Peptides against a protein of PDB entry 5H65. Designs and how they scored, part 248

Target 1, 294 residues: chain A of PDB entry 5H65
Amino acid sequence: QYLERTPLCAILKQKAPQQYRIRAKLRSYKPRRLFQSVKLHCPKCHLLQEVPHEGDLDIIFQDGATKTPDVKLQNTSLYDSKIWTTKNQKGRKVAVHFVKNNGILPLSNECLLLIEGGTLSEICKLSNKFNSVIPVRSGHEDLELLDLSAPFLIQGTIHHYGCKQCSSLRSIQNLNSLVDKTSWIPSSVAEALGIVPLQYVFVMTFTLDDGTGVLEAYLMDSDKFFQIPASEVLMDDDLQKSVDMIMDMFCPPGIKIDAYPWLECFIKSYNVTNGTDNQICYQIFDTTVAEDVI

## One batch from the design tools (peptide; made by RFdiffusion4, then SolubleMPNN)

Design b2_p30_8_s3 (from b2_p30_8, 12 letters changed)
Fold by OpenDDE base, seed 4:
Structure b2_p30_8_s3 (fold): chain B 294 residues (1-294), chain A 30 residues (1-30)
Amino acid sequence: as target 1 above (294 residues)
Amino acid sequence: SDEELNKKRFEEYSELVYEILNEDGLVLPE
């Protein structure tokens, strides 16, 4: 949609909600650290969550390892199983279930692993050798997802999370509904298991200044603004550098704002009620800035 | 045969998993 450019001073005087096209300089932004800007967002309940830290995951997987795999749940039509016992941790048992496609194990890069009792380190290493890994536990009648506080699917270095509030978990045998058991599309896996997948998003606050006025605009974006997926940035140094480069371009350190480049973007205003106080807030939308860097 | 292929892959994948689990030599022998 074509919108005429509106100066910030005019925007600041108008009622919400409205959409604007603006040209402004990025005076400042927060948070300054990239890892602090990456959050998990539920598309259904719209809650924002922190991406779990390694330490959090370690605890979850340690707790999971306290349970013994049920021998009765091994070797079904869906998967072939093997169990190992470790010397440490009072004889930790690790069960790995290799998911078959049409009764035959696919190639390793196509194969999904279900793992009981694995550590974070082990799971991460396995995810680099196989297509994907799902941490699971033995339920009463079937394998079940271990914990929604941990990834429900790990593919390479990407951790896929589900919303605890919105998900209604189903047992692992529901993966049988997937005709193709080689691609393991996260959304398909989530659907089969009753999971509402969370979305990685960049969450930032921009202070914008066009010389006529100053306003703060909220950014919540998954992959459009930087043309970089928020889901991949935490595990890729090159992507992190790219984001940093973009931010440094628009807001260079040690340089006066007069020398900053102009940022063209779309913002929308909206009303926020906090008690008896009504405030107008602004959010960036439908904006890509990566093209200005290339 | 499909069965033979499945068996071969299972053994191969099991070995890969074993190598990861036993990096510290803490896996008990079968």
Scores: peptide ipSAE 0.695, ipTM 0.965, DockQ to the pose 0.812
Fold by OpenDDE base, seed 5:
Structure b2_p30_8_s3 (fold): chain B 294 residues (1-294), chain A 30 residues (1-30)
Amino acid sequence: as target 1 above (294 residues)
Amino acid sequence: SDEELNKKRFEEYSELVYEILNEDGLVLPE
């Protein structure tokens, strides 16, 4: 879709909703810190949530470790199980269930682990040796997902989260519905377990200035704007640096705006009601800045 | 056989898990 460029002064006078192509300078943006701009978004209820911090996850897994694995739930047709006991004061029991494919354990890089009683550190280390890890607990009749406040799937360095509001959790045995138990596609796992997966998104507010006017535009994007996945950026220092470099290029610190580069982007206007006051807001869409950096 | 292969992998994977869990020597021996 092609739109002619419209000056901000003209846009500011028009009613919503409309779509525009603009050329403006990024006067400022918020939040300034990247980790604050990465959120989790539900595609169903559209709630925005904070990405849980390590400390939050530690608590969840610590609480989970206080529960004893149910021996009756070990060694099913779906998985082979082993339990270890720690000698510390808590006497923590860790149950690991290795998920089989067609009755046979697949290669380690294809194998899904279900873990009871594991710490965040242990789970993360295991996710680097096996395909994926699901934190679980012993339910009444089956293993169940531990907590939607924690990842339902850890694959490599990526933590996959589900929406508490929209998900209707099903027990672990529903993974049997997956014919291929070696690839462990997050969306497939989510579907099998009744989870609505959350999406990592960059959430920022840009103050744009083209010399004719100033406009604030909202950005919510997963991977197109920076050409960097929001799902990976928090766990990759190089990707973080790349985003920072891009932002510094468009909005260099200590430099006057006259020297800022021009940013071309698409924005859409929409109406927002705040009490009795009607306000027009703007959102960036279908924009990639990485291509302009090169 | 498939059974033998499964057993072999189970033992191997169990060892991998044990190595991670017992990095600080806090896991009780079997």
Scores: peptide ipSAE 0.695, ipTM 0.965, DockQ to the pose 0.826
Fold by OpenDDE base, seed 3:
Structure b2_p30_8_s3 (fold): chain B 294 residues (1-294), chain A 30 residues (1-30)
Amino acid sequence: as target 1 above (294 residues)
Amino acid sequence: SDEELNKKRFEEYSELVYEILNEDGLVLPE
């Protein structure tokens, strides 16, 4: 839908909800640090969560490694298993289960690994080699997902997380419901295991100024605004640099706002109630920033 | 055969995992 450009001063006087096209300068933004702007969002309960740090994951996997793999759960129709013992960590046991497709192991880059007792470092290395890894533990009758505080699926450098509140976990054998056990689409894996997957999002607040008024707009976006996936940015230095460059372009440090480039975007207004107080808020939507800014 | 192929891949993948787990030479011999 085509929208005429509306000055901020006019927008600030109108009732919500409405949609607008605007042209404004980015006076300031928060948070200033990129890693603070990347969050996990649940599409069901709409809670925002922090992305776990490596230190957090280390603890979870260390705790998981204190458990001994159940030998009785190895080598099912779903997977073939191998177990190793380390000299350190009091003889840590590591069990890896290779998931079969129609009774046969697929190619290495298509093969899903289920791992018990692995460290974060080991799991990350395995995910780079085999593409798909699920941290698991031995349950009562079947393998189970280790912990929703950790990724339920690691693919390359991407960590897929699930919502603790909305998920109703099912055992690993439910992967049998997947006809194709080679592609390992995160949403399909999540569905099979009863997981509501979280979405990586950039969460930022922009202060916009077009010379007629100043407006604060909220940005929650996965991959459209920067044309960079929020799911990949934390693990890729080049992507981080790109986002930083974009933000520096629109809001250059040490330069007056008069020299800032113009940002064209769509915003929508909406009502927010806080007790007895009503306020109008604004959110950026359906917007992609151009790298070639005039 | 399918069984032979599966066995071959299992051995190959096990070796790949072993190489990762034993980078520091701390995996006990089998």
Scores: peptide ipSAE 0.691, ipTM 0.965, DockQ to the pose 0.833
Fold by OpenDDE base, seed 2:
Structure b2_p30_8_s3 (fold): chain B 294 residues (1-294), chain A 30 residues (1-30)
Amino acid sequence: as target 1 above (294 residues)
Amino acid sequence: SDEELNKKRFEEYSELVYEILNEDGLVLPE
């Protein structure tokens, strides 16, 4: 798409909805902390959720570990099982189910693990040795996903979450519907288990100033704006530093706005009605920031 | 055979899991 550059003062006088190309300085942005700007977004109900902290996950998995694996659910046509017992006072039992492909265990880097009673640390380590890990629990007749408050799939360093509101969970045996049980695509796993996967998104509010006017624009983006996936940034220090550097470039601390670089982006206006109060809001879209914008 | 291959991989993968679970020596021996 091609749009002519429009000054902010003109935009502020126009009705919504409309699309604009702008050139403005980033006066300020919220939130200032990167970990606060990364959220989980449901594509169906559109709720924004916080990414669970490590401490939150620890609690969930600790609670899960208080449940004993059901021996009747081990060693099905779908998976081969092994169980271990710890020496600690609680006597934690850990059951691991190795998912087979056409009746045979695939290569380790192709193998999905289902785990009962594992800690976050153990699960994360396992996800680096195998293709992926699903934390599960013993249900009445089948293994079931442990908790949607925790990842339904851990693949490498990426934690995949599902929407509690929109998901209708199905038992683990529904993974049989997947013809290929060696390439565990998160969306395919989610579909099989009745999960609506959440999307990692950067959520920020930019205060933009071009000298003619000031407006606030909302940013909700998964990987285009920074050219960095929101799904990976929280688990990668280098990616975090990159985002911080980009933001510091456009909004450098300790100097006046006159010295700020210009930001070129697309914004769209839209109407928001709160009772009798009608407000026009703005959202950044289809924008990738360049590192060398003068 | 397929059965032999499956058994081999199961033993190998079980060992990998055991090594992770028993880093602190808290897993009961078989």
Scores: peptide ipSAE 0.694, ipTM 0.965, DockQ to the pose 0.825

Design b2_p30_8_s4 (from b2_p30_8, 15 letters changed)
Fold by OpenDDE base, seed 2:
Structure b2_p30_8_s4 (fold): chain B 294 residues (1-294), chain A 30 residues (1-30)
Amino acid sequence: as target 1 above (294 residues)
Amino acid sequence: SLEEENKKRFEEYSKEVLEILNEKGLVLPP
């Protein structure tokens, strides 16, 4: 971007849409807690939703475990299966399906697991030993994705979610359309299963002040602003600390705004109409924050 | 053979899964 710096007082007088380069202090921001700022965004319907908590997932997988794996769906050309039973009174059954590539199981770090009846803890442990895990259930004629409220793919420490509104789920055998059954690219898996994948995004509202005026700007960004992926931050303490440090640098607690560093960023204005009310809003774009004061 | 190799991997992977599941008291069916 090659824009001249514009003071906020001038921007506030102009019509939308326009793009600006600004230099301002971050007076305040919302939400204050990092976990509240990470959302899931649908690129198709553009809805924002919360990232499910572990407690939410536990419930989903507990409910899923009440269903019994269908023996008739075991051991297809796509996967080899094994089933286990718990010793407890409830007798939970767990079925694991190891997906084959060209008729043979690939290396463990290349192997996709389909799991019925597993707990979140078990699934997470499995995802660390194998390439990835898909929670599934026995359908009428084939295995099916368990629930879009849970991850459709767990790969390492990353949980991949799909949009309930935009997805038209297809059965597990549609994974056969993937020529390479060793890489398990989330977008490819999603496409095969009819899933519109959700994107992790940082969502924040910044109150910016350059001494000439005050402006609220919206931030929705996946990995550019902090140079930290929103998809990984919730599962990595070091990344969380890094984001917190960045925010504390620009908006230090217990200090007056006069001592705040300057933030340089790009913002775009846009019109929002609600009935008879027309409002101009602002969004941060194409901005990477520096660790040092600019 | 491919079949033999597949069988070996299946047994190995099954063992790894079982190690995880045994923490919760799961066993192989007889």
Scores: peptide ipSAE 0.624, ipTM 0.930, DockQ to the pose 0.679
Fold by OpenDDE base, seed 5:
Order: C-alpha cells, then structure tokens, then sequence
Structure b2_p30_8_s4 (fold): chain B 294 residues (1-294), chain A 30 residues (1-30)
C-alpha cells in the first residue's frame, strides 16, 4: 500500500492508530547483540519467549534419558525400532524408531527418526544424516513428544518449537494421518501432533530520528526486514554476519548521526495503557531494508 | 522383495545410528 512520507514531528502529534511511511536515521537500536534479538512468537496467543539455550536442552534430554523405553511400543506399523545400551552412562537406554512410508523405510534423507534417551549432541548429529528427528518418550499406550520445552522437530540445523499454552498434544501414532511420510513439513507434523508451532522472530527497538523528531519503533519480524530468516540466523555464522553488516550500515559505530544513511520504513501507531497513563507506541511493519544488499 | 529391502535399509540405518551413538560408548543388545 502506498503512503506519503510523513515527518516524525507530525506523527508525534497524531492520535493512534494510524499507519505512516517515514524516512529517518537509525540513531540506535536494542538489543545490540543479535542472539538477544531472536525470540519465539506464538501466532495464536502472541506470547514471546526466549529461544532455549543449549544448556536448557541438555537438561531436558538428560532427564529424558533417565526413562526406560517401553519395549511394548517398539516396532509398530508406523516405525521400526532398535534399542542400544550404554556402557558407562548408568546404563542409559537409547531407542530409535525409524518411521516407515507405506510400510517400508524411505531413503535416509527422507526418513524421520523418533528417539528416546538421546543427548542433544546425538540428536543433532542424527538430524544431519536423516531428514528429521523428534525427541520422544514412552507414554502409556504410545510414544509421545518428550517435552515442548525442547524442539518437537529437528530438521537439519533448524529446531522447531511449539507453544505450550496453545498446543494440545496428541500421541505419535497421529503421524499416520500424513499421507506422505517422506517430506516431513514442520507445519504438517505440528498439525498431526496437535502442536501450535512457534515462529522465530527478530525483536528489536529502533530509535528513529529524521531531524524533526525522535521516536522509538518496535520491530517484530520473521524474515522480511533483513530478508534473512530468524529461524536460521542463530545456526549460521554467515547469516549472523550479514545481519550485523546491515545494522552497522544503518547505525555505524564511531560515526556521527549526520553521516548515517536514511532508512525508509513503514510504522504503525497503537495505544498502550499502562495504569492510568495512555501511551502511543509505534511498530515497524511491511519493511525490507536489505533489498540493495542482497 | 519389499520386505528384504526394508530389512537392508533398517540394518544400514541402524549401523549409521550406532556409529553416532558409539561415540558415547553404546553397545548393541545381544
């Protein structure tokens, strides 16, 4: 949608909600570190949460490894199973279930693994050799997702998370509803298992200055702003460097703001009530800054 | 047969998994 450019001084005087096109300099932004800017967002309840750290996942998988796989749940029509035992890790049991397609195991790059008792390191390595990995545990009647605090699906280097608040988990046998058991589209897996998938988003606060006024604008974006997926940036050094480069371009360190490039973007105003105070806030939307960089 | 192919793949995949798990000292059941 086309909007005429509006100076910040005019915007600051107007009531919300409204949409604007602006041209301003990025005086500063928060947080400064990229890893702090990547969050998980639920599209249903709109909760924002932190991406779990490796240490958090280690704990979850360690706890999971204390459980013994139920032998009665192995080798179903959905999957073929194998179990291993460790020598020196208190007899840790690891069960791997290879999901079949039409009664036969697909190619390795098409095969989904369900794993009980695996470590994060093992799971990550497996996800590089097979299509995907789901951490699971033995339930009463079926395998179940291990924990929504951990990824429900690891595909390559991408960890897919679900919303604890909005998800109503179903047992693993519900994967039978998928006609094609080779592609393992995250959204399809989530739907089958009753998971509301979380979205990786960049969350930042920009301080914008066009010389007529200064305002803070909130950015919540998954892949449009930088033309880089938030879901991939944490696991790719090159993508991280690219984002850093973009931010340094618009907000170069050690240089006066007069020399900063102009940023064109769309912002929308909205009302926020904090106690007795009504405040107008601003959010960046439908904006791409990396068109000339990528 | 499809069954034979499935068995072959299962054995192959199991071997691949074991290679990863053996880094932590896992052993096959008897």
Amino acid sequence: as target 1 above (294 residues)
Amino acid sequence: SLEEENKKRFEEYSKEVLEILNEKGLVLPP
Scores: peptide ipSAE 0.625, ipTM 0.932, DockQ to the pose 0.689
Fold by OpenDDE base, seed 4:
Structure b2_p30_8_s4 (fold): chain B 294 residues (1-294), chain A 30 residues (1-30)
Amino acid sequence: as target 1 above (294 residues)
Amino acid sequence: SLEEENKKRFEEYSKEVLEILNEKGLVLPP
């Protein structure tokens, strides 16, 4: 789609909805902290959620650890099980279920673990040794996902979350529907378990200035704008540095806007009704920052 | 056999898990 470049002053006078190509300087942006800009977005209900903090997850897994693994659910055709008991006064029990592929355990880097009673720390360590981990609990007839407030899948350092509103959870045995039980594609796992996966997104507000006018544009993007996945950025220092570098390049601290580089992007306008007040808002879309500028 | 291989892997994986869990003083149930 080709759009002619439109000055901001002209855009500000037009009715919504419309699409524009613009060339402007990034006067400022919010939030300034990267960790504040990463959110979870549901593609169905479109709710935005905060990425759970470590403390939140600790509580969930602590609560999960108060439950006793059901011995009747151990060692099925889907998985081989091992159970341990802690020496503490509470006697926490941890059950780990190693998911088999075609009736046998795959290599460790291909193996999915289902874990009952594990702590966040333990789960994270396990996810680095095996392909992935699903925190589960013993249901009445089968293992079930522990809690959608926690990741339904931890693969490496990536936590995959599901939407509580849109998901209709199914029991763990539904993983049998997966022909390949070695790759553990998050979307496939989600589908098997009735989960609507949430998407990591960068959520930011840009103040754009082209010398003719100033407008605020909303950015909600998963991996296109920075060419960096929002799902990975929180766990990778190098990726964080890259994002920071890009933002510093477009909006360098301590210098005047005249020295800022030009940002070319697409924005779309849309109407927002707030009570009796009608407002036109703008969103950045289909935009990648130019590599020649970085 | 495949069963023997599976058993071997299970034992190896169990040891790896135990190494992680043992940091919290976990033991095998009787």
Scores: peptide ipSAE 0.626, ipTM 0.932, DockQ to the pose 0.641
Fold by OpenDDE base, seed 1:
Structure b2_p30_8_s4 (fold): chain B 294 residues (1-294), chain A 30 residues (1-30)
Amino acid sequence: as target 1 above (294 residues)
Amino acid sequence: SLEEENKKRFEEYSKEVLEILNEKGLVLPP
């Protein structure tokens, strides 16, 4: 797609919707903290929500641990089960179900665990030794996903979340529909369980200035803008540093805007109605900073 | 046999899980 460069002053006078190619300086951006810019986005209902914090997850898993695993749901054709009991006064019970492939447990790095009563710490450690972990609870007739407020799948260091609004949860035995029970592709797991997976996205507001005008543009991007996946950045210090370096490059502290680098990007305008007030907003799209820095 | 292999893996995986859970004071049921 080719668009001629349009100065911001001209864009600010035009009706929406339109698409533009611009060359501007990033005067400022918000939020300033990277972790605040990472959100979860539903591709179906388009709701944006915060990524749950560790403390939030701890509460969910603590609540889950108050429930006793149903022994009748252990050892099915889908999984082999083991249950442990805590020595402490609470007597927490943890049930782990190892999912089989064609009746046989796969290699550990291919094996999905279903866990009842586990803590966040335990689950995270397990996800480092096995392929993936799904927090579950004992339902009436089958294991069920614990809570969509928690990850439905933890794979490596990535927490996969589902949309509460759009998902229609199905019981764990629906994993039987998966032909390959070794790869555990998040989208496949989600489909089997009736989950609409949420997407990690960077959400930022850029103030752009090309010397002719100033406008604010909204950025919602998963992996294109920074060439860094939003899904991985929260768990990787090096990726965080990379994003910070990019932002510092565009908005170097302690110097005047005249010395800022130029950013080439695409923006689209759109109309927003706030009560009786109609305004034009702008969104960045199809832009990669690594390729567009001049 | 496949059953024997499965059993072996189950025991191995159970031990690995137990190692993690023992950090929080969990034990195998009698």
Scores: peptide ipSAE 0.625, ipTM 0.932, DockQ to the pose 0.682

